# Ledger of designs, part 329: peptides against a protein of PDB entry 7RZF

Target 1, 358 residues: chain A of PDB entry 7RZF
Amino acid sequence: PFQEEHLKQLYKIVPIKDIRNLYVTFPIPDLQKYYKSNPGHYLGHLIGHEGPGSLLSELKSKGWVNTLVGGQKEGARGFMFFIINVDLTEEGLLHVEDIILHMFQYIQKLRAEGPQEWVFQECKDLNAVAFRFKDKERPRGYTSKIAGILHYYPLEEVLTAEYLLEEFRPDLIEMVLDKLRPENVRVAIVSKSFEGKTDRTEEWYGTQYKQEAIPDEVIKKWQNADLNGKFKLPTKNEFIPTNFEILPLEKEATPYPALIKDTAMSKLWFKQDDKFFLPKACLNFEFFSPFAYVDPLHCNMAYLYLELLKDSLNEYAYAAELAGLSYDLQNTIYGMYLSVKGYNDKQPILLKKIIEKM
Target 2, 358 residues: chain A of PDB entry 7RZF as posed
Amino acid sequence: PFQEEHLKQLYKIVPIKDIRNLYVTFPIPDLQKYYKSNPGHYLGHLIGHEGPGSLLSELKSKGWVNTLVGGQKEGARGFMFFIINVDLTEEGLLHVEDIILHMFQYIQKLRAEGPQEWVFQELKDLNAVAFRFKDKERPRGYTSKIAGILHYYPLEEVLTAEYLLEEFRPDLIEMVLDKLRPENVRVAIVSKSFEGKTDRTEEWYGTQYKQEAIPDEVIKKWQNADLNGKFKLPTKNEFIPTNFEILPLEKEATPYPALIKDTAMSKLWFKQDDKFFLPKANLNFEFFSPFAYVDPLHSNMAYLYLELLKDSLNEYAYAAELAGLSYDLQNTIYGMYLSVKGYNDKQPILLKKIIEKM

## One batch from the design tools (peptide; made by RFdiffusion4, then SolubleMPNN)

Design b2_p29_4_s2 (from b2_p29_4, 13 letters changed)
Fold by OpenDDE base, seed 1:
Structure b2_p29_4_s2 (fold): chain B 358 residues (1-358), chain A 29 residues (1-29)
Amino acid sequence: as target 1 above (358 residues)
Amino acid sequence: PPFLKITYVEATFTTDAVKVPTPSEVLYR
């Protein structure tokens, strides 16, 4: 376990690949025994959220970060880590202190709002869906994984323990949040820009790095992180499926799509799933316009229209993705293509939102 | 280097094990 002397450290690391990453790491207690509540998952879900008012949304708006991931990681016996990892832009590499300030502002927002049972319920529902409709893994990999986790979970729960949330434990969420403090931080910056500026070599991989103490003034700056009004909790995810009914196969089900509607303005083809028997659907729409590709101006206008449409839908993209929905929008020489895929239950909601933005 | 498959408990099982050279386990021991 890290002692106080190992905290408040900055590592500048030279990667082999041309990558820019920031790792903000907090030592936390061993939470393995609390797998039924999984407070680290709750916090990872919120800190790693990509929706409006999220940490990532703000950092992206500044052009500092491309991606963000947050969550718990296993440590040695008796302790874990909570890690926030971001992919840095070139500009973001210059603003690491401010990025970390925003992390602490978001964490402070989570403290101020307190644990939310509805967020836990969404995590529970999402994990239950992920478990129920889990894809087949390669047997060798799966067996090895199960053999490994048998050390941590009861035999009767070993298949479900990583997915099933059973207990809302606000006390444990608060306990983990209390460890996410500047005085408990370890920072690693990974960039080729540190080449020739390092003084140490890691024993195992020969990784070049420099270790520095984070100045007390910087720690104090992060400790005094106020509430940033740009940070908000996510809204409820309306795309989480709740109905998983599989309709019976029609007696006259064809192996090919059948034309079920033919009008002057639309043709509709339908094929029932006769193979997978999943509560999923693929909706594909081709829109035809004689103006879409008539000249370069119209082509560019159609392109710009779709880019603006995609941008206007970004607020739903992440929530839909979390719920196992996806959409795609493409220009075609004849007009536009739209696809909506995933769990069929909430596809009409996503489709409606897309059409309302069109 | 063993890519820290940080199984981020984002519901996005990003199977993209982005092989990020993690700081060695030593930085986290």
Scores: peptide ipSAE 0.000, ipTM 0.272, DockQ to the pose 0.026; fails the geometry check
Fold by OpenDDE base, seed 5:
Structure b2_p29_4_s2 (fold): chain B 358 residues (1-358), chain A 29 residues (1-29)
Amino acid sequence: as target 1 above (358 residues)
Amino acid sequence: PPFLKITYVEATFTTDAVKVPTPSEVLYR
């Protein structure tokens, strides 16, 4: 376990690659025995959320961060870590203290709102979908993974333990949140900007780094993190599939798309899945406009329109992605292309939202 | 007139497991 001397430390690390990363790490108790409730996954889901009012959304709006990942990670025997990792912009590298302040403000928001059973239920449902429709892995890798996790889970649960949530444990969520405090923090900043400014070398890989104590004033600033009104819990994910029924193959199923609708304004081709038998669909729409490519002005206007449309859809993109839905929008010489892919159940909802923004 | 052409393209979804980096991996990158 980390002693007090190992807490409130800042590591400045020189990478081999030109990367800028911030790692904010908290030691937490071993949560392995609580895999049925997985409080660390609950917190990782919220802290790592990319929707409106999320930590990432705010940090992106500041121009400080490109990506964010939050979650639990295994440590040595008897303890784990909770880690928030962000990809830093050049500007973000100058605002690390403020980035971490925003992290603590978001954590404070989670404390103020308390554990939400509906969020747990969404995590449960998402993980159940991921388990049920898990892709085939390479047998060698899969067997090795299973052999490794047999040390942690009962044999009868070894296949399900990483996915299937069973118990909502608000007490454990609060317990983990209580460990996500400035007094327990370990900060690592990875940047080439620290080249020539380090005083230590890591023994195993020769990584150059500097270790510094975080000033007490900075710790106090983070301890006094207030509620930032920009932070909100995510809305319920309406894209989570609930119907996984696979329709029987039609007797006249063709190996190629068949024209099922032909009108003056639209043509519709359909091909039933005869190969994968998944509750998934691919919807592809090609919109034709005689004005899309008439001149450079119209071409640029069509491009700008599509960029604005994409931006207006960003609020749904992450929730759709979590639910195994994706969309793509492209300019074509004839107009616009739209693709909606994933679980078929909630595709109409996503498609409707796209159309409403168009 | 806007012609809507709907083409179904097969999508393979790879579930990329989000690799949360270990504290040790922070030192080794």
Scores: peptide ipSAE 0.017, ipTM 0.392, DockQ to the pose 0.072; fails the geometry check
Fold by OpenDDE base, seed 3:
Structure b2_p29_4_s2 (fold): chain B 358 residues (1-358), chain A 29 residues (1-29)
Amino acid sequence: as target 1 above (358 residues)
Amino acid sequence: PPFLKITYVEATFTTDAVKVPTPSEVLYR
């Protein structure tokens, strides 16, 4: 376990690859026994959220961060870590202190709002969906995984323990939040910009790094992180499927897509799933425009339009993705392609949002 | 006229569990 001497440390690490990453790590108690409530997952869900008012949304808006992951990670026996990992832009590398300040501002927002049962319920529902419709894994890998987790879970629960949430434990959420403090932080910055500025070499892989104490002034700045009014809890995820009914195979079901609608402006082909019998659908839309590729200007305008459309959908894309929905937008020489894939129940909602942005 | 072609295609959704690379795996790949 990390002692006090290992806290409030900054590691500057030289990667082999040209990557820029920030790892903000907090030692936390072993939460393994609390797998039924999984408070670390709850916090990871919120801290790692990509929707409006999220930590990532704000850090992206500043041009400092590309991606963010938050969650618990296993340590050694008897302790875990909570880690916030971000992919840094070149500009973000210059603003690491301010990025971490924003992390603590978001954490402070979570403390101020307190544990939300509805957020736990969404996590529970999402995980239940993920469990119920889990893809087939390679038997060897799956068996090895199950054999490993048998050390942590009862035999009866070994298949469900990583997915099925049962207990809302606000006390445990607050307990973990109380560990997410500047006095308990370990920071690692990974960048080639530290090449030739390191004084240590890691024993196992020869990684060059420098270890420094974080200045008390910086710790104090993070301790005094105020509420940032830009940070908000996410809205309820409207894309979480609730209906998993599989319609019976139609008597006239064809092995190929059949034309079910033909109009002057649209043709619709349909093929029912006759193989997988999943509550999923793939909606593919091809839009034809004579203007899309008429000249280089129109081609570039169509490209820019699609990029702007994607950007305008980013906030919905994340919530949809969490719920097992995805979309794809592509330029074609004839116009535009849209694909919506995933659980069929909430596809109309996502499709409507896409069309409203178009 | 803009033609809308809607096709239903069976897709195998593989949830490739994106193994989040460990910091060590990211550093040395």
Scores: peptide ipSAE 0.018, ipTM 0.407, DockQ to the pose 0.080; fails the geometry check
Fold by OpenDDE base, seed 4:
Structure b2_p29_4_s2 (fold): chain B 358 residues (1-358), chain A 29 residues (1-29)
Amino acid sequence: as target 1 above (358 residues)
Amino acid sequence: PPFLKITYVEATFTTDAVKVPTPSEVLYR
């Protein structure tokens, strides 16, 4: 395990590629034996959330971060890491201390709210869906992966252990949260801007870096992270599928879409899946307006309308994506195209949300 | 919506294998 001398350290690393990354790393106990509760996944889900009131939402709003990933990473036997990784903008590279302050404010919010069983249940349900409808992998890669994870899981559970959650353990969530403190932090900043400013070379890859102690004043600033009122827990994900019933093939099922509704204002085409037998649907909508492309003004208005619509739907986009739903909105010369894809059970909910914003 | 007519609605079961990321892939993306 890292000793005290290895904590509160800042690493400035020169990458080969032109990338800007921040890694905020916390040593945590070995959680491998707790894979059935997976407290690191629970925390990773919340810290890595992209919805309103999330850490990423705030950091994006400031123009400092593009992407955020949070989760546990295996170390050597007997210890793990919890890592928050962000892709930094050029401006974000100048605000690393404030970015990390916001991370600790969000972590403090998680402590204040305490472990939420409903969040665990959503993680459980999402992982169960991911397991049940897992895509076919290349046999060679899959076998190699399974052979590796056999060192960590019982043979009987090796296929399910990475997916199926069984136990809500608020005590373990709190235990991990207690390790996510400024006194336990290791920070790595990856940027080409450190070229020629390093004093060490990593032995294995020749990576140039500088190691510095984080000033005590900065640690204290992070320790005094307040409850930022912008941070909120996510709302319940209404898009998580619960019904996976496969309807029987109709006796007169056509190999091509059949016209099932024809009116002055709408035509509806339907084709049943005869190949994959998955509880998924693709809904495609072509909207026509005689005004969409009559002149440059109307064309620009139609474009602006879609941009505003997309912006208004951002609150649902991430939750839908997590639930295996996606949508696409495009301008056409005749009006607008909408596509909704994924598990069919909650597609009507997403579609309703889209139409309510239109 | 500013659009007056829905001329085509296609409902099909998707043939696209939506790759559901593994929990491990979500952690490493």
Scores: peptide ipSAE 0.012, ipTM 0.409, DockQ to the pose 0.303

Design b2_p29_4_s3 (from b2_p29_4, 12 letters changed)
Fold by OpenDDE base, seed 2:
Structure b2_p29_4_s3 (fold): chain B 358 residues (1-358), chain A 29 residues (1-29)
Amino acid sequence: as target 1 above (358 residues)
Amino acid sequence: LPFLKIDYVEMTFTTDEVEVPTPFEVLHR
């Protein structure tokens, strides 16, 4: 177990690859026994959220961070870690203290709002979808994985324990959130900029690093993190599928797309799934405009229009992705192409939002 | 004139989550 002397430490690490990463790590209790509530997953979902008012959204707006991952990780016997990992820009490498301040401001926002049962329900529903439609794993890898997890879960639950949330435990969420404090932090910065500035070498991999104590002034600055009004809880994800009904194959189902509508303004082809039998659909729209490619000006205007449209849809992109929906927008020589893919249940909602922004 | 073509495409999400141990994880073990 990490003693007090192992906390409030900064590690400067030299990578082999040209990467810039920040790891903010907190020692937490062993949460394995709480797999039915999985409070670390709840916190990872919120801290790692990419929507408006998220930690990542603010850090991206500053130009400091490209990606963010938050979650629990196994430690040694009897403890775990909660880790916030970010990919740093060159500018972000200069603002690590401020990045971590924003992390603590977001954590403070989570404390102020308290545990939300609706967020837990979304995590439960997303995990249930992931379990139900899990891809076929390689038998050897799967058997080895199951053999490993049999040490942690009852035999009856071993197949479901990693996916199926059963219990909302706000007390455990608060308990983990209380461990996410500056006094418990371990920080690692990974950058080639530390080459020739290290004094230690890791025994197993020869990784060069320097260990330093984080100054008490910096710890105090993070402890005094205020509520940043830019941070908000995510909105409810309206794209999470709830209906998984597979319609029976029509007697007249063709192996190829059939033309079901032919008008002066539109042609519609339809093919029913006769192979996969999944509650998924692929919607493809080709828009034709005689003006789209008439001259260089119109081409550039059509390009700019799609870039602006994509930007205006960014607020939905992450929520759609989490729910197993995707969209694609492309310029064509004849106009534009739109694709909407994933679970069919909420595709009309996403399509409506796209059309409303157009 | 929007032409709508609806095709079913199999989306194989290969999440190759290659757990590459980070140098930081090595320092914490």
Scores: peptide ipSAE 0.000, ipTM 0.351, DockQ to the pose 0.054
Fold by OpenDDE base, seed 3:
Formats: sequence, structure tokens, C-alpha cells
Structure b2_p29_4_s3 (fold): chain B 358 residues (1-358), chain A 29 residues (1-29)
Amino acid sequence: as target 1 above (358 residues)
Amino acid sequence: LPFLKIDYVEMTFTTDEVEVPTPFEVLHR
């Protein structure tokens, strides 16, 4: 484990690429033996959440961060790390201390709410779906991966251990959350803006960096992180599929889409899946408007409408994506195109939400 | 995906685009 001298450190790193990243790292115990409960995944799911009231949503609203990821990483010498990584804007690079304050405010919110079994259940269900419908990996990569993880898991569980959650362990969630404290932090800022301001060189890659102790006043500021009322736990994900029934192929199934409904206002074409046999569907809608491309004004209005519609749907986009649903909205010369793809079970819910926002 | 296992290869969801011929592709053939 890191000694006290390795904690409360700030690293300013010069990248080769023009990137701006912040890494907030916490040493944590080795969680490998807790794979059935995976408390690090639970915390990563919440800290990395992109929905309303999330850490990322707030940091994006300030223009400081583009993306955020949270989770556990393998460590050295029998310990792990919990890492929060963000892609920084130019403005965010100036507000790193405040970004980290917001991270600790969110972590404090998680402490105040305590472990939620329903969140664990969603993680369990999502992982079960991901396992069940996992794409074929390249055999060489897959075998190498399995060979590596055989050191950590029983042979009978080696295929499932990384995916299937079995046990809700609030005690372990709290234990990991107790390690996510300012006194246990290591911060790395990656930016070309540190070029010529470094005093050390990394031995393996020649990466230039500067190491500094984080001031005690800054640590204390983070320790006194209040409850920010903007932070909320996510709502339940209504898009998680539960029905995976595959309907039998119809006797009159055509190899091409058949017209199944023809009205003055709509035509509906249908093709049953005869190839993949997955509980998935693709719903494609073309909306026609004689005004969509009449003149530059109407064209720009149609574009603006679609951008506003997309923005209004952002609250669902992440939850849908997590559940293996996607949608696409495009302008056409005739009007608008909508596509909804993924698991068929909850597509009607997503489609309804899209139509209600239209 | 909020949880990067660093070794999490981007599951490129190969959306095996079920090339469901769009009804339009069938009408224009």
C-alpha cells in the first residue's frame, strides 16, 4: 500500500498528445475476493453516472468537464485503486480544485444516502444482460483473458465472475466509500500547459512531470465538502429489459420488408428477424413535411427543432444506452428520420418518451 | 459505460446492423 508520503500528492504531467485530463486516485484494499458483490462497480456506476443530478451533469453544466469515468483499477502489491478520471475543458483546467471539491460533495452525498439495494439490483440486471448477449470476442484475446483471470476465480466461475453479481454487501460499499477521502487522495493533471514547468522525468517513457504536495488548506477544504443540493441519486432505469422472448418465425415471413399497413397518413413495413434470432428490434420512422426544405428559413427551423428535441431527450439517453437501447434523430430533405434500436422489450417506453417530447 | 475496467476493451457493440432493408430501400429497388 502507499505510505503517507505518497498520499495528498499532486502530479502535473506533460502529455505527448494535446489532451487535458484529471485523475483523482484513491488507494483501496484488494477487492478481487469480493467479485460476487463488486462494491467498486457499484460506486463506479454512481460516480460515473451521466443522468440528472450526477457528478458529470453538474461539471458539464459549469463547462469544466466533457466526460467522466469512475471505477476500480488493479494496483501493485496486493491493493487496488479507485480512480475518477475526467476530460477537462480549457476552463476546467483552471478549476481543478473546485472540480475535486464537487467530487467530494458527490461522495458525501453517497455517504448520506447510504448503499441502495435497488442500485445494486440494476447493476446486477445490466451485467446479466451484458453477459447473456455478449458479442463474440477474438478467440486469441479471449483465451488470453480467461487464462489471466483463472488465477483469481474458481474454474467453474471464471466465465461469469466478471459479470454476474450475486450478493448485496452494503458493508463493503461503505468500506470502499470510507477510503474515498481527501487524506487518501492522489491527483494527476495531464496538460501541455505544464510544458517547461516540470522538474522530473519518468524513467520508462520519459514523461515530464512535476510532483507537489497538496496544501493542507486544500485538503481541509475537501474534507469539509458540504452536501451540494444539485447532487441526487439517479432515478430507476425503466429501460432495462426483462423479457427476452424470441417469437417464432411466421410462416409467411418474407426475406424483405412487407407492407403490413397502408393508410393516407402512414405506411408500415415489417420484416421479422430470420438471421440473428435476438430479442432486438430496429424501429425506423420517416416523417414527411412539405415545409422541411421549402426555403433556408424552414430548413434552419427544422434543424433547430431537431437539436432542441435531442437536447430535451438527453435525460433518457444515458439510461437507454446503459440498457442497450439507442435512438437517432436526423433531418432529411423531406422531413425527419427517427431510429430506435436495441432490446425490443422497452423500446415502446423509449419511443413513447420521444414522441411525447416531439 | 461508467465503469472502465481499464482492460475493458471497448465492447464495440458491433451492432450487427441487421441490414433490415429500410422500407425505402425496398421501394426504390
Scores: peptide ipSAE 0.000, ipTM 0.292, DockQ to the pose 0.033
Fold by OpenDDE base, seed 4:
Structure b2_p29_4_s3 (fold): chain B 358 residues (1-358), chain A 29 residues (1-29)
Amino acid sequence: as target 1 above (358 residues)
Amino acid sequence: LPFLKIDYVEMTFTTDEVEVPTPFEVLHR
């Protein structure tokens, strides 16, 4: 277990690859026995959220971070880590202290709001979907993985334990959240900019690094992280599928798309899935406008319109993706193409949102 | 304005989970 001397440490690491990463790590208790509630997944879902009012949204708005991942990771026997990992921009590399301040402001927001059962329910539902529709893994890798996890889970639950949430445990969420404090932090910055500035070499891989104590003033700055009004909990994800019913094949099902509507204003083709039998659909729309490509001005206006539309839909993009929905919008020489793909249950909701923004 | 063709690379998550031990795990042992 990490002693106090191992906490409040900064590692400057030289990578082999040209990458810029920040790892903010917190030692946490072993949560393996709590796999049915998985409080680390709950916190990882919120901290790693990409929607409006998220940590990533703020850090992106400042141009400091490209991506963010939050979650628990296995440690040595008897403890785990909670890790927040970000991909740093060149500018973000200069603002690591402020990035971490924002992390603690977001964590403070989570403390202020307290554990939310609806968020747990969304995580449960998302994980259930992921489990139900999990792709086939390579047998060798799968067997090795299962053999490893048999040490942690009952045999009857070994296949489901990583996915199926059963118990909302606000007490455990609060317990983990209480470990996410500046006094318990380990920071690693990975950048080639530290080349020639290191004083240690890791024994196993020869990784060059420098270890420094984080100044008490910086720790205190993070401890005094106030509520940032830009941080908000995510809204409820309306795109999470709940109905997975597969309709029977129609007796007249064609192997090719059949024209089911033909009017002066619209044509509609339909093909039922006769192969995969998944509760998924692909909706493809081609919109025709005689003005879309008539001249360079109209072409540019159509482009700008679509970019503005995409920007206006960005609030839904991450929530849709989490729910296994995707959309695509493209300019065509004839107008616009829209595609909506994924689980069919909530596609009408996403489609409606798109059309309302158009 | 140059049409930035944002090639949406379908990130096919190839599950080549080569668990490259992150150097970070070694620093935590």
Scores: peptide ipSAE 0.000, ipTM 0.326, DockQ to the pose 0.049
Fold by OpenDDE base, seed 5:
Structure b2_p29_4_s3 (fold): chain B 358 residues (1-358), chain A 29 residues (1-29)
Amino acid sequence: as target 1 above (358 residues)
Amino acid sequence: LPFLKIDYVEMTFTTDEVEVPTPFEVLHR
């Protein structure tokens, strides 16, 4: 367990690869016994959220961060870590203190809103979907993983324990949030810009680093993090599938797409899945316009339109992805291509959102 | 009204989440 002397520390680390990363780490109690409620997953879901009003959305808008991951990680026996990891831009590397301030502002927002049962329910539903439709892992890797986790879970639950949430525990969420404080922080910045500015070498990998105490003034600045009005809890994810019914194979199912609708303005082809028997569908749309590629100007306008459309849809992209839905938009020589893929249940909702933005 | 042509695209699911240990995790052990 980290003693007080190991808290409020900044590590400047020289990577082998040209990467810029920030790790904000909080020592937390061992949450293993609480796997049925998984408060760390709840917090990781919110802190790592990519939707409007998220931490990442704001940090991206500043040009400081490209990606963000939040979650619990196993430590040694009897303790864990909560880690917020961001990929830094060159500009973000200059604004690390402000990035961390925004992290604490978001955490303060989570404290102010309190634990939300609906968010827990979404996590539960998403994890249940992920479990039910988990891809086949390589047997050797899977067996080794299962053997490792047998130490943590009852044998009867070992396959489900990582996925199936059962209990909403707001008390445990608050307990973890109480550990996500500036006085409990360990910061690591990974950048080649620290080359020649380090004074220590890590024993195992020879990683060059410098350790510094975070100034008390900076800690106080983070402790006094106010509510940033840009931060909001995510909206309910409307794309989470609830119906997984697989329709019976049609007696006349063709091995190839059949033309099921032919009109002056549209042709519709359909192929039923006869191989995978998953509650998934692929919807592919090709839009034809005689103007799309008539000249370089129209081509560039069509490209710009599609980029603007993609940008306007970005608010749904993450929620769709979490729910196992994806969309793709491409320019074609004839116009545009739209694909919607994933669980079929909520595809009409996503498709409607796309069409409304077009 | 755009002509809708549906082209068949095979979905390949890539499962390659390789968790690479960060140097920072080694410093915390």
Scores: peptide ipSAE 0.000, ipTM 0.355, DockQ to the pose 0.065

